# Ledger of designs, part 2: peptides against a protein of PDB entry 8OXM

Target 1, 371 residues: chain A of PDB entry 8OXM
Amino acid sequence: FKAEFRLAGGVNLPKIIDCVGSDGKERRQLVKGRDDLRQDAVMQQVFQMCNTLLQRNTETRKRKLTICTYKVVPLSQRSGVLEWCTGTVPIGEFLVNNEDGAHKRYRPNDFSAFQCQKKMMEVQKKSFEEKYEVFMDVCQNFQPVFRYFCMEKFLDPAIWFEKRLAYTRSVATSSIVGYILGLGDRHVQNILINEQSAELVHIDLGVAFEQGKILPTPETVPFRLTRDIVDGMGITGVEGVFRRCCEKTMEVMRNSQETLLTIVEVLLYDPLFDWTMNPLKALYLQQRPEDETELHPTLNADDQECKRNLSDIDQSFNKVAERVLMRLQEKLKGVEEGTVLSVGGQVNLLIQQAIDPKNLSRLFPGWKAWV

## One batch from the design tools (peptide; made by RFdiffusion4, then SolubleMPNN)

Design b1_p8_1_s3 (from b1_p8_1, 5 letters changed)
Fold by OpenDDE base, seed 4:
Structure b1_p8_1_s3 (fold): chain B 371 residues (1-371), chain A 8 residues (1-8)
Amino acid sequence: as target 1 above (371 residues)
Amino acid sequence: SLTWSAPV
């Protein structure tokens, strides 16, 4: 290991370290403390399995449909080492950074990211109608710019076209697999884009199995398909390549039902893998920057030894696990709202739900559904 | 900065 480290920023202040392998290659790593990486490690294994299924199918293999994965090594319940996603940037950093964000550069007369966030935070406790009206005002005055990512990074027109297709395929694959696994919406800092491949890397997989639906502000979309995400696909948007890649991914997932159910069942009943949403995690995921001051770190993990009889915890856990497995089976059968859909019908419903401004306006404002 | 912030 090199003697020097850098900070990645954020509340947990993860350390970026460089190491030289026995092969003489330098590798960057991220050391996290105060974070449980076991869920990330498990979700990376599930993504690797999904990738194996996608590579076995001729139609998904020809399209190079894959989810980008990274190495995770949990060291304890509160620490671990991650592979550094070298040559990636958070989509939120590219789009809405305060100094040189693409929205500020390409749309200097639009609302600032701060103005958009403020407007949506002011209506957070209001009716769905008031949220929708303000969301539409924000959307009118904050136009998508993510098309410029590929234009800035890929100057050759043939490369630009290939990379825009790689991006569109990456969004489609991650959206459908993310829906099956119940990842929900994703904060703009938890989606990285590779500056060389234009593929997405989803990080911080701490919300899975539809646990985003039990947050203080419930998730209302199956995956992130916001206006900037769509703008990165170019003029066809969700039509053509994206839709076809979603359908082919969904076809492979549905045809692999038994394998996916068996794997997820083993994970849901693993006593070493806590996938459930706890109240503290739920608060932390939707906290305001203003609320950081009063939560003293003195919630020792020890004080939640509320002596709930181990038997009542186990029975409640098993009922939640059974419900998650039932819902996963429904998704893999194409059961939506009590109706069996074709692959095309199911994918169409999910796309419509993900792009609906009424659903987007109801999301937590911290996740910036207008971006 | 790659702020691996949990979504606040």
Scores: peptide ipSAE 0.007, ipTM 0.534, DockQ to the pose 0.166
Fold by OpenDDE base, seed 3:
Structure b1_p8_1_s3 (fold): chain B 371 residues (1-371), chain A 8 residues (1-8)
Amino acid sequence: as target 1 above (371 residues)
Amino acid sequence: SLTWSAPV
């Protein structure tokens, strides 16, 4: 280890450490404290399994359909080490940074990211109709710019085209696998983009198995397919390459039903793996930026071991696990809203749900559905 | 959110 460390910023002040391997290569690592990395580690193992399934299929292998993974080593219930995603940036930093964000650079006359957030926070407790109207006004005055990511990073036209294709494939693969696993909390800081490959890296996997639907403001979209995410695909948008890559990913997932169910079943019943949403985690995920100043983390999670009878906890947990497995099985059979869909029908429904401005307008303002 | 803020 080098004698010096850096801070990555944020409330938990994760430490960036540089390690020199026996091969003489420097490797950057992120040491987290006050955070449970077990769920991230488990979800990375599931993503590696999905990648193995995608590599076995000729059509998905030819398309290079993969989810980007990183190494996670949990050290305790509140600490661990992550592989540093070198050469990645949060899509939110590129798009909506207050100083030099792409929206400010390319659309200086549009609403600022702050104005958009303020407008959506003002209607957060209003009707769905009022939220929709304000969301449409925000969308009209905040036009997508993510096409410029590939244009800035890849000056050669042939490289630019291949990288835009890699991006579109990465969005498709991660969207479908993320949907199957019920991955939530896909805000603009939990999605990184690799500046060399244009592939997405999904981080902070702490909302899985549709637990985003039980948040105080429920998640209403299957994955992030917002206007900027679509703009990064170029002129074809969700059609052509994206749709075909979603269909081929969904085909492999559905054909691998037994394997996926068996793996997820083992994980859901692992007593060392807490995947359930707790009220404190739900509050933390949907805290207002204004409320971050006063909540000193003096809530020791130790004091809410209130004596729930062990029997009632186990029965409630088992019923939730069974429901998650049933819903996973339905998705893998193409059962949506009680109807059996073809792969193309299911993918089409998911795309329509993900781009619907009525669904997007209902999301928590911190998710930034207008980006 | 873990901001993987790579220091520029």
Scores: peptide ipSAE 0.006, ipTM 0.444, DockQ to the pose 0.073
Fold by OpenDDE base, seed 5:
Structure b1_p8_1_s3 (fold): chain B 371 residues (1-371), chain A 8 residues (1-8)
Amino acid sequence: as target 1 above (371 residues)
Amino acid sequence: SLTWSAPV
């Protein structure tokens, strides 16, 4: 290991360390403390399995449909090491950086990212109608610019076209697999883009199995398909390549039901894997930026062994696990709102739900649904 | 610098 480390930003101040392997290669790693990386490690294993299923199918293999994965090594219940996603940038950093973000560069007369956030925070506790009206005003005055990512990074027209196609395929694959697994918390800092491949890397997998629906502000979209995400696909948007890649991914997932259910069942009943949303974690994920100052987590978990009957805790956990498995089985059967849909019908419903400005306007302002 | 910002 090098003697020097860097701090990554954020409340948990993760340490960036550089390690020279026995092969002489330098490898950057992220050391997280005060964070349970077991969920990230488990979700990466599920993504690797989904990639194996996608590679077995001729149609998805030909399209190179894959989820970008990274190595996670949990060291304790509150610490671990992650592979550094070298050559990636958060989509939020590219789009809405205060100094040189793409919105500021290409749309200098639009609302600033700060003005958009402020307007949406002012209506956070208001009616759905008031949230929708302000969201539409924000969207009119904050136009998408993510098309410029591929234009800046890929100057050759043939490479540009190939990379825009790789991006669109990556969004489709991760959106459908993320929906099947109930992956939440898809804010603009939890999605990285690779500057060489244009593929997405989903990070911070701590909200899964639809646990985003039990947040103080519940998640209302199946995946992130916001205006900038769509703008990165180019002129066809969600039509053509994106839709076909979603349908082919969903077809493979639905044809792999037994394998997916068996693995998720093993994970849900693993006593070492806590996938349930803790109330403190739920509050932390939706805190106001202004409230960051006071909550020193001096939660000394004094192990007051509240001898709650082990039987009642186990019965409550088992009922939640069964409900998650039932909902996963429904998704894999194409059951939406009590109706059995075709692959095309299910994918169409999910796209419509993800782009609906009424659903987007109801999200937590920190999710930045206008981006 | 990849600032993995905490969720805002």
Scores: peptide ipSAE 0.006, ipTM 0.450, DockQ to the pose 0.150
Fold by OpenDDE base, seed 2:
Structure b1_p8_1_s3 (fold): chain B 371 residues (1-371), chain A 8 residues (1-8)
Amino acid sequence: as target 1 above (371 residues)
Amino acid sequence: SLTWSAPV
């Protein structure tokens, strides 16, 4: 390791270190402390398996349908090392950075990202009707700009078209696999875009198996398909390439039901893998002011080991695991709301749910559903 | 959630 480190931003101030490998190559790494990377590592293994299934199928292989993965090495229950995703930027950084974000640059007369967030925070505890009205006002005065990402990064028209296609395929693949696995917390800072490939990298995989639905503000969308995400696809939006790539991904997932269930079953019953949402994690996910206010919570959580009786914990855990497996099996059978759907019908329902402004308006304001 | 703020 080099003697110097840098701090990454954010509440936990992770350390960026440069490591020289035995091959003489420098590799940047992110060292997280006070964070459990075991879930990220497990979800990366599941994504690698999904990629293997997608590469075996001729139709998904021809489309290069893949989820971008990164290396995770858990060192303890509260520390680990992540591969630095070199040449990636958070979509939130590109879109809604306060200084030079694409919304500010291309839409200087629209509401600022701060104004949008403030308006949605003011209605956070209000009715669904009031949330919807304010969300629609925000959306009217905050128009999508993510089309400009590919236009800025790829000046050659042929490259631009290819990269926009790669982006659309990456969104489709990650959306469907993310839905099957019940991946939550898909806010704009948990999705990176590769500046060379235009592919997405999903980070912070700590909300999986629909545990986002048990948050204080439950998740109401199957995946992130917000207006900017759609704008990045260009003029066809969700139609054509995106829809077809979703359908082909869903077809492979449904045809791989036994393999996916077996893998997820092993993971759900792994005593070293805590995938369940705990109340402290739930509060921590939805109490973050994403705004720059340096609230150092010195949460000295004294480890009051509430000795819950082991038997009641195990029975409650097993019932949650069984419910997750049943819901995964339903998704892989195309069962939505008690109805069996075709691949096209299921993908259509998921797209409609993901773009519905009524669902989007109900999300936690920190999810930034207007972006 | 670590916002992946790449240091500029």
Scores: peptide ipSAE 0.007, ipTM 0.448, DockQ to the pose 0.087; fails the geometry check

Design b1_p8_1_s4 (from b1_p8_1, 5 letters changed)
Fold by OpenDDE base, seed 2:
Structure b1_p8_1_s4 (fold): chain B 371 residues (1-371), chain A 8 residues (1-8)
Amino acid sequence: as target 1 above (371 residues)
Amino acid sequence: SLQWSAPV
């Protein structure tokens, strides 16, 4: 390891370290403290399995449908090392950075990211109707700009077109795989974009198996398909390449039902893998100061192990695991709201749910559903 | 959420 480290931003101030491998290559790594990387490591393994399924199918292989993965090495229950995703930026950093964000650069007369956030925070405890009205006002005065990412990064028109297709395919693949696995907390800082490939890298995989639905403010969308995410696809939006890539990904997932159920079952019953939402994690996810600037001291919650009887915990856990497996089986059968759908019908429903401004307006403000 | 801080 090099003697120097850098701090990454954010509440936990992870350390960026450079390591020289036995091969003489320098590799940047992110050292997280006060974070359980076991869930990230497990979800990366599931993504690798999904990628293997996608590569076996001729139609998904021809489309290069893949979910981007990174290396995770958990060191303890509260620490680990991540591969630094070199050449990636958070979509939030590109879009809504306070100084040089694309919204400020391309839409200087629109509401600022701070104004949008403030307006949505003011209605956070209000009715769904009031949230919807304010969300629509925010959306009118905050127009999408993510089309400019590919235009800034790829000056050659042929490369630009190819990268916009790579982006659209990456969004489609990660959206469907993420939906099948019930991946939550898809805010703009948990999605990176590769500046060379235009592919998305999903990070902070700590909300899976629909545990986002049991947050104090429940998640109401199957994946992130907000206006900027759609704008990055260009003129066709969700129609054409995105929809077809979703359908082909869903087809492979549904045809791989037995494999996916077996894998997820093993993971859900792994005593070393806590995927369940706990109250402290829920509070931490939705009490985050939305302003990037405030170093809030991490409350050392002393683990007062409430010695609940082991038997009642195990029975409660098993019932949650069974419910997750049943819901996963339903998704893989195309069962939505008690109705069996075709692949096209299921993908259409998921797209409609993800773009519905009524669903988007109900999300936690820190999810930034207007972006 | 670890903000993936861009390398400053």
Scores: peptide ipSAE 0.006, ipTM 0.463, DockQ to the pose 0.083
Fold by OpenDDE base, seed 5:
Structure b1_p8_1_s4 (fold): chain B 371 residues (1-371), chain A 8 residues (1-8)
Amino acid sequence: as target 1 above (371 residues)
Amino acid sequence: SLQWSAPV
C-alpha cells in the first residue's frame, strides 16, 4: 500500500488508498468506515448471476446486455473495501457541478441546479398538486443536456454512435435488473458513467427489495428514467433500442425465475445479511444537507436489551421476507396491480411509471428528479 | 450515499 491516502467527500469521509499488486499494477481502493458493505457485496453477487443469465441467452449476449459490477469486501458490520471504479464520473458531477456542469455550460439561461433544488425543497411538505406544478415549472426552465456527454467524450461519429448504443443498453439492463431486485436510492451521485465505455455503474446498493417505498418520502418510480437519462439515448429516447433491450432483459429474468427466487430466498434468510430498512438509516438517507452538522450519533449503544421476545422479532422478519419473495415472484410472472402482463406490456407500464411527471414530482428533492 | 464529491 502507498503511505498516503485521499479522502472521498461525503459524511462518512471514505479513504481512497492506492496499492501495488504482486503483478506490479497499481489499484485504487475505497475504504468505507461507519457503513455496512454486506448489502453491496450481496447485490454484486446477484448482479454477477444476472450477467451469467444474460450471457447464456443468444439475444441478450448479441446485444452485450450486462450490468456493471465492482468488487466489494466487507471487513466488519461497519467497514469494508470497494474496488475504485477508475475512469467513471457520477452523472450528477457531469450534469450539475456548480462550476462547470453541463447544464450551466449548454443552458446558461435556464435555472441553476441550486434554484431547481430550492424550488422543490420549498414544496416538499406541500400537496401533490403543488409539487407537480412546481416540478413542471422547474422542468420547463431546466432542459436536458446529457446528449452532450457522448458528444464531448467521443468525437468520431462512428464511435459516438456505438457509445450512445452502449449507454442505452446499459440503462435498459440496469433499469430492469434494478426493478426486479427493487433497487432504490438512484439519485445522481449513486450512478456513475464510464468515460470510455459510456456504460453505467450503480453504486451504494443499500436500498433494495423495494425498501425505498418505506422511506419517509416513499419512492414512486421503478428506476431512474429522468429527462437527462432519456436525453443521453438521443432522438429515439425510450423507443426502439431502449425498449427492446428492456424487453429482452425482462424476458431472460422471467425465464430464469426459479434461479432468481432461489438466490434471493437464500439471501433474505441469511442471518449475516441485514437488508431491512432501519429508522435511523431511513432518516439519514433523506436528511437535509443543512442538518448534516449536528447529529453526531453518539449512539452509545447502551444495549438496553429490550427483551422483545426473539420469537416476535423473528416472526416479523420472516413475514417481511415472505412478502419480498412473493413480490419478486409476481414481478417475474409479470403480475402488476393484480393483472398478468406480457413482457412488452410490463416493460411499457414500467417505462410509463418511470417517466410520469406526477411520480417524479413526489420523490425526495435530494433525488433530483428534474435531472 | 457515497457522494463521489469531486476532490476539492
Scores: peptide ipSAE 0.006, ipTM 0.481, DockQ to the pose 0.094
Fold by OpenDDE base, seed 3:
Structure b1_p8_1_s4 (fold): chain B 371 residues (1-371), chain A 8 residues (1-8)
Amino acid sequence: as target 1 above (371 residues)
Amino acid sequence: SLQWSAPV
């Protein structure tokens, strides 16, 4: 290891360390404290399995459909080491950075990212109708710019076209697999883009198995397919390449039902794997900037081991695990709202749900559904 | 959210 470390920033101040391998290559690593990396490690293993299934199928292999993965080594319940995703940037950093974000550069007369957030926070406790009206006003005055990512990074037209195609395939693959696994918390800082491949890297996998639906503000979309995500695909948007890649991914997932169910069942019943949403985690994920001042650090997570009878906790957990497994089985059968859909019908429903401004307007303002 | 803050 090099003698020096850097801080990555953020509340938990993760340490960036450089390791020189026996091959003489430098490898950057991120050391986290005060964070449970076990769920990230488990979800990365599930993504690797999904990639194996996608590589076995001739149609998905020809399309290079993959989910980008990174190495996770949990060291304790509150610490671990991550592989550094070199050459990636959060999509939120590119789009809505306060100094030089793409919205400010390409749309200087639109609402600022701060104005959009403020408008949506003001209506957070209002009706769905009032949220929808303000969301539509925000969307009208904050136009998509993510098309410029590929244009800035890839100056050669042939390379630009291939990278935009790689991006569209990455969005499709991660959206469908993320939906099957019930992946939530897909805000603009939890999605990285690789500046060389144009592929997405999904990070912070701590909201899975539809646990985003039990947040104080429930998640109302199956995956992130916001206006900027669509703008990055170019003129065809969700049609053509994206839709076909979603359908081919969904075909492979549905045809691999038994394998996926068996893996997820083992994970849901692993006593070392806490995937359930707890009240403190729910509060942390949807904390208001104004509420940061009053939470004195005195809630030791240790004191709310209220001795609920171990038997009642276990029975409640088992019922939640069974419900999650049943819902996963329904998704893999194409059962949506009690109706059996074809692959094309299911993918169409998911796309419509993900782009519906009524669903997007109901999301927590910190998710930034207008981006 | 873990900001994978690229080192500024």
Scores: peptide ipSAE 0.006, ipTM 0.474, DockQ to the pose 0.080
Fold by OpenDDE base, seed 4:
Structure b1_p8_1_s4 (fold): chain B 371 residues (1-371), chain A 8 residues (1-8)
Amino acid sequence: as target 1 above (371 residues)
Amino acid sequence: SLQWSAPV
């Protein structure tokens, strides 16, 4: 280990450390405290298994369909070490950084990211109709710019084209795998883009198995497919390469149903893996800046010896796990809203749900569905 | 780049 460390930003102030391996290679690592990395580690294992399935299929292998993974080593229930995703940037940093974000650079006359967020926060407690109207006003005055990522990073036209394809394939693979695993929408800072490959890296996998649907503001999209995500694909948007890569990924997932169910079943019943949404975690994920006031945690933890019989907790957990497995089985059968769909029909429904401005307008404003 | 931000 080098003697120097850097702080990563954020509430938990993770430490960036540089390590020299026995091979003489320098490796950057992130040491995270006050966080449970077991869910991230488990989800990375599931992604590696999905990648193995995708590499076995000729059509997905030829398309290089993979979900990017990183190493996670949990050290305790509240600490661990992560591989640093070197040469990545959060899409939110590129798009909506206050100083030099792509929206400010390419659309200086549009609404600022702050103005968009403010407008959507003002209607957060309003009707779905009022949310939709304000979301449409925000979208009209905040036009997508993510196409400029590949244009800035890849000056050679042939390289630019290949990297835009790599991006589109990465979005498709992560969207379908993410849907199967119930990752839902993703905060713009929890999606990294690799500056050399244009592939996405999904980080902070703390919401899985559709637990985003039980948040204070429930998720309404199967995955993040916002206007900037689509703009990065170029002129074809969700059509052509993206759709075909989604269909081929879904085909492999559906054909691997038994394997995926067995894996997820083992994980859902692992007593060391808490995937359930805790109310405190739910509040933390959707905290309002205004709610940082006087919640002194006078949680005197002492007096609620609610001896909830260990049996009733276990029965409630098992019923949640069974419902998650049933829903996973439905997804892998192509059962949507009680109807069995073809791969193309299912992928089409998911794309339509993900791009629907009515669904997007109902998302938590902190996740910036207009970006 | 900061790899980790909580959802804000």
Scores: peptide ipSAE 0.014, ipTM 0.602, DockQ to the pose 0.201

